# Peptides against a protein of PDB entry 3C2G, part 31

Target 1, 209 residues: chain A of PDB entry 3C2G
Amino acid sequence: IRTFDLLGLLLHDSDAIDGFVRSDGVGAITTVVQYPNNDLIRAGCKLLLQVSDAKALAKTPLENILPFLLRLIEIHPDDEVIYSGTGFLSNVVAHKQHVKDIAIRSNAIFLLHTIISKYPRLDELTDAPKRNRVCEIICNCLRTLNNFLMMWIPTPNGETKTAGPNEKQQVCKFIEIDILKKLMSCLSCEGMDTPGLLELRSTILRSFI

## One batch from the design tools (peptide; made by RFdiffusion4, then SolubleMPNN)

Design b1_p12_1_s1 (from b1_p12_1, 4 letters changed)
Fold by OpenDDE base, seed 5:
Structure b1_p12_1_s1 (fold): chain B 209 residues (1-209), chain A 12 residues (1-12)
Amino acid sequence: as target 1 above (209 residues)
Amino acid sequence: EELTVKPPVASP
């Protein structure tokens, strides 16, 4: 209880969050979520999301952490875990090429597609909170994909990395009609980051034209 | 642009 309260206070201070991350806080969380306790896993992944924008993550070794998290979000049945984990993933790979490389090597692109594919169509979800959560998960996955795709979009002034043949094949799965329908459905959800979703759509389109 | 999501801030 007290440790969670302290962590709660930490979450309101960016310097405290950064200090936590510098002190291997992400490693500590990932150690906790290795135990088969769903409450701990949920809480740990939520905390990961809460610290996922920390600047110190750029200096955090993620070679062992990230593959573990990817496996967790592949298999865990709880939407809250998936939400938090995919949210963390989207933020942790942002602006960090070395982290993207770890994620991609760990088959993250395929996993993102798998996660999106597991959820029903949003129009089939009558419960608004559930629908919104599913939408957020899909958005987190697509945001992560966006951040990967940005590596391969030609810039006027830079050497663009070329996607490998496997990565290209995996990316091509995201233009499936079912994926596109889910994206479009998310654009219709209330309270969603519509500008962000539109950017996702733009990035996807630019990656295939 | 690379996209990030704002982490949920616990309500005070």
Scores: peptide ipSAE 0.426, ipTM 0.865, DockQ to the pose 0.653
Fold by OpenDDE base, seed 3:
Order: sequence, then structure tokens, then C-alpha cells
Structure b1_p12_1_s1 (fold): chain B 209 residues (1-209), chain A 12 residues (1-12)
Amino acid sequence: as target 1 above (209 residues)
Amino acid sequence: EELTVKPPVASP
């Protein structure tokens, strides 16, 4: 805990964050969160989120890290772990085809669907902090989906990756009425990335057109 | 476009 707090003080500087990642800081976090301590897992996943936009991540091997994180998210029903982990996932797959491929092979699409499906409707949550956290988690999942769908949108040059049959089946689950209703509910939440959610809606429409 | 989230800054 104290080590993560000390690292948290260094996270105000983008160069310090990048230096941490270059020094295998992500690998160090994943080693630490293998201990079955919920506070340590929460702190480690929060730190992963805090470094998730580091430039050095483009040079970090994620073949072992990403499947481990996906499994951690799958087995921990903790909102703080889910929030941090899905936030990290959305950022780390962005603009990185090889990372998207690792995530998809590790059943990330199905996991994201499962995460969204387990949460109640936002209108059923009377506690504002809880409602906001749930909305942020749903947004993180949907943002990650957007970044996957972008691989299969035809470019103006007519070149597109064809989604495999398994990928198509997993993506089709995100057009279920329950998930679409949750997306629309997130658009009504204050302080959310409404432009990003609208972009996702556009991406979904373009992917099925 | 692809979407990213700004990481939370640890409050002191």
C-alpha cells in the first residue's frame, strides 16, 4: 500500500510515468497483484489505469500482462478493480492492433459484455457515487468495444479486416436491447464523456450497416 | 475515431 502511495506522488509528471513504464513498472504491478489481497489488487489496478496513456506502453510486451488482467477482472466483482482494469484496457488497445489481437484472443469482447450485463440499470441506482462509478465502467467497456469495431469499419480505400465468425458472434451481443439501453442511460449522466458515447453509437451503426 | 480515457490524477 505505502509503495503504491509513494508511486502515486510521482504520477503527476508524464515523464515520471513514462520512466516507470520503461523500467517494467507494469510487470512489477502485475507481479504484486498476484497476491490475494483486495486492497493491493485495487491499488495495483488503479496504478495501471494511471499509467495507461504512457508512450512507453507501445514498446511494452503485453502478451502475458493483458490475459492476466482480463482474468483478474473476470474473477473480481469489485467495482474499483473493474473500473481501473477496463479503463486500462480501453487505453492500451487504442491504436495498437497487436494489443487488440491479444485482447480478442483472450475473450475480451465476451468479458466486456458480461461486465455490462451484470450491472443494473442506472435509473435503479439511487446512490449518486455508485451510479457514476457504474456509468464509468459501462463507458470503459463500450469505449473498448468502439476501438475493436474500428478494425472492421471499411476504410475509404475498401480495405477492411474481416471479423472471424467468433468475433462477429461476440460483437452481436452488444446490439442486445439491454446493452443499448445502458448506453443511452450513460448519455444522461453528468460528467460523462458524452462525445465518446456518441462516437461509439456512430461506430456501432457503421459496423452493422 | 478510437477512444481513450484520461487517467485520474491522484489527489495529493
Scores: peptide ipSAE 0.434, ipTM 0.876, DockQ to the pose 0.662
Fold by OpenDDE base, seed 1:
Structure b1_p12_1_s1 (fold): chain B 209 residues (1-209), chain A 12 residues (1-12)
Amino acid sequence: as target 1 above (209 residues)
Amino acid sequence: EELTVKPPVASP
């Protein structure tokens, strides 16, 4: 716990973060959070989120790390772990085709749908901090979906990957009325990145027309 | 465009 807090305090500089990642810092965190201690898992996943935009992640082998994280956010009951893990996922797949491929092979699309589906409607949450955290988790999941969908949207240059039939079926779940209502509820939450959520809505719509 | 979230900076 204290070690991750200390690292979080030291990693305010982008070069220091990049140095940590180049030294297999992500692998070290994922090794430590395999211990059955919820406080340690929470602190480790928070640190993962803090380093999730590091340039060195483009050169980090994630073949073992990413499936482990996906399994963790599938089973862990703590919203703070889910928030940090889905935030890390959204950033680590961004602009990295190889990482997207690992995530998709590890059933990430279906998992993201499952995570969104398990949370109640935001209007049923009376506690503002809890409501905001749930909204942020949903946004992280949908942002990750946006980054996947961008692979299959036709570009003017004609180079588009075709979604496989299984991938297409998984993506179709995101047009369910419950998911769309949750997206719309997030657009009404204070302190959310409304422009980003509108871009996500646009990407979803473009994927189904 | 692809979307990212700004990592939380540990408050000093």
Scores: peptide ipSAE 0.435, ipTM 0.865, DockQ to the pose 0.714
Fold by OpenDDE base, seed 2:
Structure b1_p12_1_s1 (fold): chain B 209 residues (1-209), chain A 12 residues (1-12)
Amino acid sequence: as target 1 above (209 residues)
Amino acid sequence: EELTVKPPVASP
């Protein structure tokens, strides 16, 4: 626990973060969080989120790391773990086709749908800190979905990946009325990435027209 | 555009 807090205090600049990632820091975190301690898992996932935008991740093999993280999020009902893990997922798949492919093969789309579906409507949450955390989790899931959908939108250069039948079925669940209502509720929350949610809405429309 | 979230900075 204290070690991850100390590492978090040292990772203030992009060079330090990249150095940590190049030294297999992500693999080291995933090894440590295999110990069944909730505080350790929270601290490790928070540290993963802190390094999730590192340029060095483009050269990091994630074939074992990403399925492990997805499983961790699936089995832990901890909002802090889910927040950090889904935040990491959204960033690590961004602009990395290989990582998107690993995530999709590891049922990430279905998991994200399950996470969103599990949480109540934001209007039913009276505690502001809890409501904000739930909104952030939903936003992380939806941001990740945006990054997946971008693979299947025609580019001006005519390069379009066709989604397989399984991926199409999983993505279609995100246009169900309950998910769309939760997207709309997140747009009404203060301090959220409203521009990002509006971009997702645009991406959804472009994917289904 | 692909979307990212700014990682939390450890408060001093």
Scores: peptide ipSAE 0.415, ipTM 0.873, DockQ to the pose 0.709

Design b1_p12_1_s2 (from b1_p12_1, 5 letters changed)
Fold by OpenDDE base, seed 2:
Structure b1_p12_1_s2 (fold): chain B 209 residues (1-209), chain A 12 residues (1-12)
Amino acid sequence: as target 1 above (209 residues)
Amino acid sequence: DELTVKPPVATP
C-alpha cells in the first residue's frame, strides 16, 4: 500500500512515468495486485491509471496484463477498482490497434456493457460522491467503446477494418434505451468530460449510419 | 479523435 502511494508521489514527471513503464512497472503492479487485499488492489489499479497515458505503453507487451485486468474488473464489485481499471483501459487502447485487438479478444466490449448495466440510474443516487464516481465509471466505459468504434469508421484513405458479427452484436447493445439514458444522465453531471461524451455520441451515430 | 482521460495527479 505505502509503496504504491510513494510511487504515485514520485510519478509526477512524464519521463519518470515512462521510465517506470519501460522497467516493466505495469507487469510489477499486476503481479502485486494478485494478492487478495482490497487496499492493495485499489492502490495498484490507481497507479495503473496514473501511468496509463505513458508513451512507453506502445512498446509494452500487454497480452497477459490486459486480460488479467479485465478479469479483475469483472470479479471485483469495488467502484474504485472499476474506476481506475476502466480509466486505464480507455487510455491504454487509445491509438494502439494491437491493444484494442487484445481487449476485444478478451471480451472487453461485453464487459463494458455489463459494468454500465449493473449501475443504477444517476437520478437514483442521492450521495453526490457516489453519483460522481458512477458517472466517471460509465464515462470510462463509453470512452473505451468510442476508441474501439473508431477503428471501424471509414478513413478518407479507404482503410476500414470490419467488425466481426459478435463484435457488431455486442456494440448494438449500447444503443439500448437504458444505456442511452445513462449516457444522457452523464452529460448532466458537473465536472464531466462533456465534449468527450458528445464525441462518443457522434461516433456511435456514425457507426450505425 | 480517440478519447483519453487525464490520469489523476497524486496529491500529497
Scores: peptide ipSAE 0.382, ipTM 0.851, DockQ to the pose 0.720
Fold by OpenDDE base, seed 5:
Structure b1_p12_1_s2 (fold): chain B 209 residues (1-209), chain A 12 residues (1-12)
Amino acid sequence: as target 1 above (209 residues)
Amino acid sequence: DELTVKPPVATP
């Protein structure tokens, strides 16, 4: 509790966050969340999300951390853990090709589809807080996908990585009508980053045209 | 551009 409170104070300072990450703070959190304690897992994943934009993550070895986190968000039943973990994933892969490569090798694309598929339609959720949280999780997954797709979009300079056949097949699952309906339902949620969701939609569409 | 989510700022 007190250690997390101290870390909570550090979260207001970007240099403190970066210092924490440089000091293997992400490794420390992932060690803590290996224990079968849901409160620790929830708190640890929340902290991961809070430090997920740290510049020091570009220099952090994630080869062991990221596969573990992917497995956690695959199996954990708590929406707060899934929210935090998918949020972290979206940010940690952003602008980091080596991290994308680790995630993709660890079957992250398929996992993102699996996560989205586990949730009911948002129109079936009468509880507004829960509906919003589910929407945020779906958005985190789709944002992560966006960041993967961006590496396969032709740049004006002609250097494009080609998606492997497996990755392409996994990406094709995101054009399923149920996934598209969930995305559209998220656009109707109050308090959502509608511009971000529209960009996600645009990237997805461009990847299939 | 690649999309990021702003981490929740802990309210004091």
Scores: peptide ipSAE 0.382, ipTM 0.847, DockQ to the pose 0.663
Fold by OpenDDE base, seed 1:
Structure b1_p12_1_s2 (fold): chain B 209 residues (1-209), chain A 12 residues (1-12)
Amino acid sequence: as target 1 above (209 residues)
Amino acid sequence: DELTVKPPVATP
């Protein structure tokens, strides 16, 4: 706990964050969060989110790390862990085709749908901090989906990967009325990236045209 | 464009 808090306090500089990641810091965190200690898991996943934009992640082997994190956010009951893990996932797959391929092979698309589906409607949440946290988790999942969908949108240059039949079927679940209602509810939450959510809505629509 | 979230700055 204290070690991750200390690392979080020291990692305010982008070069220090990048140095930590180059020294296999992500691998070290993922090793530590394998212990059955919820406070340690929470602190470790928070630190993962804090380093999730590091340039060194483009050169980090994630073949073992990413499937482990996906399993963690599938089963862990703590919203703080889910928030940090889905935030890390959205950033680590961004602009990294190899990382997207690892995530998709590890059933990430289906997992994102499962995570969104397990949370109640935002209008049923009376506690504002809890409502905002749930909204942030949904936004993290949808942002990750956006970054996947961008691979399959035709570019003017004609080079587009085709989604497999299973991937296409999993993507089709995100047009369910309950998912769309949750997306629309997130647009009404204070402090949310409304432009990003509107871009995601556009990306979803373009994926079905 | 691809979407990212700014990591939370550790509050001192």
Scores: peptide ipSAE 0.352, ipTM 0.841, DockQ to the pose 0.720
Fold by OpenDDE base, seed 3:
Structure b1_p12_1_s2 (fold): chain B 209 residues (1-209), chain A 12 residues (1-12)
Amino acid sequence: as target 1 above (209 residues)
Amino acid sequence: DELTVKPPVATP
């Protein structure tokens, strides 16, 4: 815990964050979160989220890290682990085709659907902090999906990657009325990136035209 | 475009 707190104090500087990632800091975190301690897992996943925008991640091998994180998110019901892990996932796959391919091969699309499906509707949550955290998790999942869908949207030149039959079937689950209602409910939450959620809605709709 | 989230600043 104290080591993560000390690292947290250094993480106010983008160069310090990038230096940490260049020094295999992500590998160090993933080693620490292998211990069956919920406080260490929470702190480690929070630290992953804090470094998730580092430029050095483009040069970091993620072939072992990303499947491990996806499995961690799958087996942990903890909202803080899910929040941090899905936030990291959304950022680490952004603009990185090879990282998207690793995530998709590791059943990330199905996992994102499972995560959204397990949470109640936001209108059933009376506690504002809990409601906001659930909204942020749903947004992280859907943002990650947006970043996957962007691979399969036709360019103006008509060239696009085609989603495989399994990926298409998994993506089709996100047009379920329950998931669409959860997305729409997030637009009414204060402090959410409403423009980003509207872009996501547009991307989802365009992927089915 | 692709979407990212700003990482939370660690509060002391």
Scores: peptide ipSAE 0.376, ipTM 0.849, DockQ to the pose 0.672

Design b1_p12_1_s3 (from b1_p12_1, 5 letters changed)
Fold by OpenDDE base, seed 1:
Order: structure tokens, then C-alpha cells, then sequence
Structure b1_p12_1_s3 (fold): chain B 209 residues (1-209), chain A 12 residues (1-12)
């Protein structure tokens, strides 16, 4: 805990964050959060989110790190861990095809659907901080999905990959009425990235045209 | 367009 808090205080500029990542800082965090201590896991995942946009991540081997993180957010009950982990995932796959490929091979699409599905309806949450946190988790999952879908949308000037039959089937689950209702509920939450959620909706629709 | 979330640490 104290070490991650100290690192969080030092990592306020992009160069320091990039230096940490270049020094295998993400690997170090993932090693530490393997210990069965919830406070340590929470602090470590928060630090992952804080460094999730580092340029050095494009050159970091993630073949062992991503499957571990996906397993962690699948099983861990703490919303703060899920928030940080899904936020990290959304950023780390952005603009990095090789990272998307690792995540997809590790069943990330199905996991994102599972995470969204396990949370109650936002209208059932009376506590505003809890409701907002759940909404942010759903947004992180959907943002990650958007970034995956972008690789399969035909562009006039580019060779696009074709989604495999399993990936296509898993993507089809996101047009379920319960998922769409959760997406629409997030548009009504204060402080949410409404333009991003609308872009996601557009991306989902384009994936079925 | 690909989407990202702003990290919680304020950067200059």
C-alpha cells in the first residue's frame, strides 16, 4: 500500500510515468497484487489505471499481464478493483492491435459482457456515489468493446480484419435489451462521457450493418 | 474513433 501511494505521488508527469513503465513497473504491480490482500490489490489496480496511457505500453510485453488482469477482474468482488482494471484495459488496448489480439484471445469480449450483466439496474441504486461507480465500470467495459469493434469496421481505404465466428457471436450479446438499457441509463448519469457513449452506440450499430 | 478514459492523476 505505502509503496504504491508513494509511487502515485511521484507519477504526476508523463515522463515519470513512461519511465516507470519502461522499467517493468506494470510487471512489478502485477507481481505484488498476486498476494491475497484486498487493500494491496485495490492500490495496485489504481496505479495501473494511473499509468494506463503511457507511451511505453506499446513496447511492453503484455502476454502474461493481460490474462492475469482479466482473471482478476473476473473474480474480484471490489468495485474499485473492477473500475481500475476495466479502465486500464480500455486504455491499454486503444490504438494497439497486438494488445487487442492478446485481450481477445483471453476471452475479453465475453468477460466485458459478464461484468456488465452482474451489476444491478442503475435505477435500483439509491446511493449516488455507488450508482456513478457502477456506471463508470459499464462505460469502461463498453469503451473497451468499442476499441475492439473498430478493428472490424470496413473502411474505404483499409484492409480490415474479419471477426471470427466466436467473436461475432459474443459481440451479438451486447445488443440485448438489458445491455442497451444500461447504456441508456449511463447517458443520464452526471459526469459521464456522453459523447463517448454515443460513439459506442454508433460503433455497435455499424457492426451489425 | 477509439475511446480512452483520462487517468485519475492530474498531469500538466
Amino acid sequence: as target 1 above (209 residues)
Amino acid sequence: EELTVKPPVARP
Scores: peptide ipSAE 0.379, ipTM 0.847, DockQ to the pose 0.511
Fold by OpenDDE base, seed 4:
Structure b1_p12_1_s3 (fold): chain B 209 residues (1-209), chain A 12 residues (1-12)
Amino acid sequence: as target 1 above (209 residues)
Amino acid sequence: EELTVKPPVARP
């Protein structure tokens, strides 16, 4: 715990973060969080989120790391683990086709839907910190979905990858009225990235036309 | 466009 907190305090510089990642820092974190300690898992996932925008992640082998993280998020009901893990996932897949492919093969799309579906409606949450955290998790999941969908949106000048039949079926679950209502509810939360949520809405619409 | 979340920078 204290070690991850110390690392978090030292990782204010982008070059230091990048150096940590180049030194297999993500692998080290994922090794440590294999120990069944909830506080350690929370701290490790938080540190993953803190380094999730590192440029070195584009060159990091994630074939073992990413499936492990997805499994961790799947089995832990902890909001802090889910928040940090989905935040990491959204950032690590961004602009990295190879990483997207690993995530998709590891059933990430289905997992994201499952996460969103398990949370109550935001209007049922009276505790503001809890409500905001749930909203952030939903946003992280939907942002990750946005980044996947961007692979399959036709561009005027490029070869667009086609989603496989399984991916299409999993994506179609996100147009369920409950999911759409949760997306809309996030727009009413204070401090949320409203422009990002509007972009996601646009991406969803473009993906189904 | 693809979307990212800014990692929580510990405020100095």
Scores: peptide ipSAE 0.380, ipTM 0.842, DockQ to the pose 0.640
Fold by OpenDDE base, seed 3:
Order: sequence, then structure tokens, then C-alpha cells
Structure b1_p12_1_s3 (fold): chain B 209 residues (1-209), chain A 12 residues (1-12)
Amino acid sequence: as target 1 above (209 residues)
Amino acid sequence: EELTVKPPVARP
């Protein structure tokens, strides 16, 4: 049993997960995965996903961790790493403006587009497990984008942050027909968060109107 | 609304 697999078996409750995160567990994972071993990287990223909703993450300094993870996802072609990493990203940025800012500064928006763009169309994938994994990755990327876009949606009575020119340009890449087709194809996959994808679609539309 | 994915490990 790999060390991270063992840790995953111990992290079955929210308190244990929070305890792990408070004890710099995310930092420990990122330290271990710096040593290039595909199995360790997979297991580490999976563990990151498993703890990605920990409340303690709101108090965890992510200034070094998050850029490292983004770089790992950028350079590693492994679907399992990408799945876990983008899943972690989507959750860790949720409701955390500071974390969103770190991710955006670390070129996350562009990376998300790159990830989606590299995968084939779902209709070209005959293997159901592979198709589902690709769909999940795309969904993770798009969910993350949704969470970024929410910062810039005008509210009738609220001061909203405006996206910078670079962010706007990067966001505009997601209205490309290829990306939209991939989004639509994900809506046809069973077991996907269809309501969430519909919400994202709404968010995208609102962001570009 | 902001979106999250449920981690693969079922938690109580």
C-alpha cells in the first residue's frame, strides 16, 4: 500500500481531514510529489482532491502550493493527475477570493483552456471509462472557470471587481466553438453534475453579455 | 453560484 493510499484510508471524516490540513498536510503532499514518480504523483494528487473541501484550507497559505500544483498539471500528461489536480483547484478556489487571486496570478485561466483544448472530442472516445474521465476533467476545468467568473459578474447593488485585460482575454478563449462543443458533450455524459454545468453555461453567458 | 465537486471519498 502506498503511503498516500494509506493516508487516504485514514481520511474518512471531516475532522481527520481538517487535522491533516492544519498539520500542513497539503504542503507535505506537495513536497513528496516533487520527486518525479508517476505513482506518487497520482496518489498525491488524489489525496489533494480528497482533502480539497477542508475548512482548514481557508487558513492555509497556498502562495507556493497552488502555483506548484498548477505547474504539475501543466507538465504532466496523466489524466488521473489532471483530474485530481483540477478537481482540487475547483474546490480550493471556491468561496476563497485570496486563493482565486493566487490561481489567476499563476495563469490558471489559460491553463484550464489549454487542458480542455488538448483533449479529443468526447464523441471520438469509444472507451467509456476514458470518455468519462475526460468529461470529468473538462467539468473540473469549467467549474473552476465558473468560480473565477463569479467574481466579475455585476450585481445590481454591489461593487464587483473588474477582470483585468489579460484575464478578459483569457476568459474569451472559453467561448470558442470547440470549448462550447466540449461543454455540451459533457452534458450528455451520465453521472455528471448537469445542474452545475448548466449553471456554468449561465455564468459564461452572463459574463459575455 | 460557485461550484464544487464532491471528493471521491464518501465522508459521513
Scores: peptide ipSAE 0.370, ipTM 0.847, DockQ to the pose 0.510
Fold by OpenDDE base, seed 5:
Structure b1_p12_1_s3 (fold): chain B 209 residues (1-209), chain A 12 residues (1-12)
Amino acid sequence: as target 1 above (209 residues)
Amino acid sequence: EELTVKPPVARP
């Protein structure tokens, strides 16, 4: 009870969230989700998502944490875990080149494609909550991809890294017709961040033109 | 622009 109350307070206070992360809170959560308890895994991943925008993550060593979380979202069957984990991933790699490098070395690009591919077409989902959750997961994956692609898009003033041949090949999988159809279906989904999805589309197009 | 998902919990 008290732990949940403290977590509830933390979720509404940016300084508390940052303090939690600075105190190895992400490491603590990842330790908890290593136990074979689906309720703990779900709750832990949800908490990761809630703290995933913390500024302290830029100074958090993620070399052991991030590969573990990638493996978790690769194998875990629960959409809530996948949603939270991919959401965390999208936020944690944002504006942090060193975190992107860890994720990419850990085969994150291929994993994102795998996650999108495992879900049915959104038009086959009759349950609106399920459809929305699947759409959110796909969006989380594509947002993460966007954040990776941004490092390889030529900017007038930036030394752009060149994607390696493996990364290029993995990125090319996202222009598959089935992936594009899922993106388009997400654009038509109610309650989605349509501007964000349009930016994703723009980034993808710029990466292939 | 790099994209982030807004946390579902409203923060002040």
Scores: peptide ipSAE 0.386, ipTM 0.847, DockQ to the pose 0.496

Design b1_p12_1_s4 (from b1_p12_1, 8 letters changed)
Fold by OpenDDE base, seed 3:
Structure b1_p12_1_s4 (fold): chain B 209 residues (1-209), chain A 12 residues (1-12)
Amino acid sequence: as target 1 above (209 residues)
Amino acid sequence: DELVVKPEVFTP
């Protein structure tokens, strides 16, 4: 706990963050969050979110780290862990084809659907902090999906990768009415990246055309 | 474009 608090104080500087990541800081955090301590897991995942935009992540081997984190966010009951983990996932896959490939091989697309599906409708949540956190988690999942879908959108002048049959089937689950309703409910939450959610909606639609 | 989230500041 205190060690992560101290690290958190150092993480206001982008060079310090990049230095931490270059020093296997993500591996160190993932080692620590393997212990059955919820406070430690929460703090560690929050720290992962904070370093998730580090440039050094493009050179970090994630083959063991990313599947572990995907499993953690699949099973962990704490919304703060899910929030931080899905936020980390969305950022770490961004602009990194090799990281996307690791995530997809680790069933990340299906996991994102599972995470969205486990939460109640936002209209059933009367507690505003809880509702906002659930909305943020859904947004993180959908943002991650957007970043995957961008690989398969035909460009006028480029060889576009084709999604495999399994990936296509998993992506098709996101057009379910329940998922679409949750997306629309997130657009009504204050402080959400509404432009990003609208872009996602466009990306989803373009992926099925 | 790909979507990136600005990480939140760690609050202990």
Scores: peptide ipSAE 0.289, ipTM 0.807, DockQ to the pose 0.585
Fold by OpenDDE base, seed 2:
Structure b1_p12_1_s4 (fold): chain B 209 residues (1-209), chain A 12 residues (1-12)
Amino acid sequence: as target 1 above (209 residues)
Amino acid sequence: DELVVKPEVFTP
């Protein structure tokens, strides 16, 4: 806890964050969250989210880190860990084709669908903090999916990667009525990135046309 | 554009 408190003070400086990431800080956090302590895991995953936009992540080897994080968010019961982990995932894959490729090879698309599927409808959640956290998790999953789909959208420069047959099949699960209902429910939640969710909806529609 | 989450303020 005290080490994360000290690191928390550095999170207000982008150069300090970038220096931490360049010093294998993400690897260090990943080592710490392997201990069976839920408070430590929660704090470590929160710290991962806080450094997830660092420019140094483009030069960080993630081949071991990212599959570990995907396994953690697959099995961990704490919504705070799932929130932080899916938030980190969405940011770390953004603008980084090589990181997207690692995530996809590690079955990330299917995992995102599994995470969204395990949560009830937001209208069934009476506890407002729980409802908001579930909404944020769904949004993080869908944002991550958007960032994957962007690599398969035709750019004006004519270089489009084609999704493999397995990736296409996994993406097709996100047009299931239950997933679409959860997306629509997230658009009604206060404090959500509604513009980003509308962009995702547009990206999904363009990927199936 | 690709979507990113703005990191929250870390409160110790």
Scores: peptide ipSAE 0.276, ipTM 0.797, DockQ to the pose 0.624
Fold by OpenDDE base, seed 1:
Structure b1_p12_1_s4 (fold): chain B 209 residues (1-209), chain A 12 residues (1-12)
Amino acid sequence: as target 1 above (209 residues)
Amino acid sequence: DELVVKPEVFTP
């Protein structure tokens, strides 16, 4: 905990964040969060989110880190861990084709659907902080999906990757009425990235045309 | 475009 707090104080500068990532800081955090201590796991995943936009992540080997993080967010019961982990995932795959490929091979698309499906309807959540956190998790999952779908949208230059049959089937689950209702409920939450959610909706619709 | 979350400030 105290080590992550100290690191968190240093992580106000983008060069300090990038320096931490270049020194295998993500590997160090993932080693620490393997201990069965929920406070340590929460603090470590929060620190991962803080460094998730670092430029050095494009040069960091993630073949062991991403599958571990995906397993953690699949099984961990704490919404703070799920929030931080899905936030990290959405940022780390952004603009990095090789990182998307690792995540997809590790069944990330199906996992994102599973995470969204585990949460109740937002209208059943009377506690505003809990409702907002659940909404943020759903948004992180959907943002990650958007970033995956972008690789299969035809570019003006005629280069398009085709989604495999398994990936197509997993993506089709996100047009289920219960998922769409959760997306629409997130658009009604204050402080949410409404433009990003609308872009995702458009990206999903384009993936089925 | 690809969507990115702005990281929250870590509060100790």
Scores: peptide ipSAE 0.258, ipTM 0.788, DockQ to the pose 0.630
Fold by OpenDDE base, seed 4:
Structure b1_p12_1_s4 (fold): chain B 209 residues (1-209), chain A 12 residues (1-12)
Amino acid sequence: as target 1 above (209 residues)
Amino acid sequence: DELVVKPEVFTP
């Protein structure tokens, strides 16, 4: 806890964040969160989220780190861990094709659907902090999906990769009425990136037309 | 465009 809090305080500068990441800081955190301590896991995943926009991540080998994190957010019951882990995932795959490929090979698309599906409807949550956290997790999952879908959207000037048959089948699960209702409920939550959620909606529509 | 969440700035 205190070590991660201290690192969080030092990592307000983008150059310090990049320095930490270049020094295998993400590998160090993922090693620490392998121990069965929920407070340590929570603090470590929060620190991962804090460094998740680092430019140095484009040069970091993630072949072992990313599958481990995906397994952690699959099995861990704590919403704070799921929030931080899905937030990290959405940011780390952004603009990095090789990282997207690692995540997809590690069954990330199916995992995102599983995470969204396990949460109740937001209208059933009376506790506002809990409701907002669940909404943020759903948004993190859908944002990660957006970043995957962007690989397969035709651009005016380039050969687009085609999604494989398995990836297409997994993506098709996100048009289920329950998932769409959860997306719409997130648009009504205060403090959400409404423009980003509208862009995601546009990306989903463009992927299925 | 690709979407990113702004990391929460750790406020002590």
Scores: peptide ipSAE 0.277, ipTM 0.796, DockQ to the pose 0.695

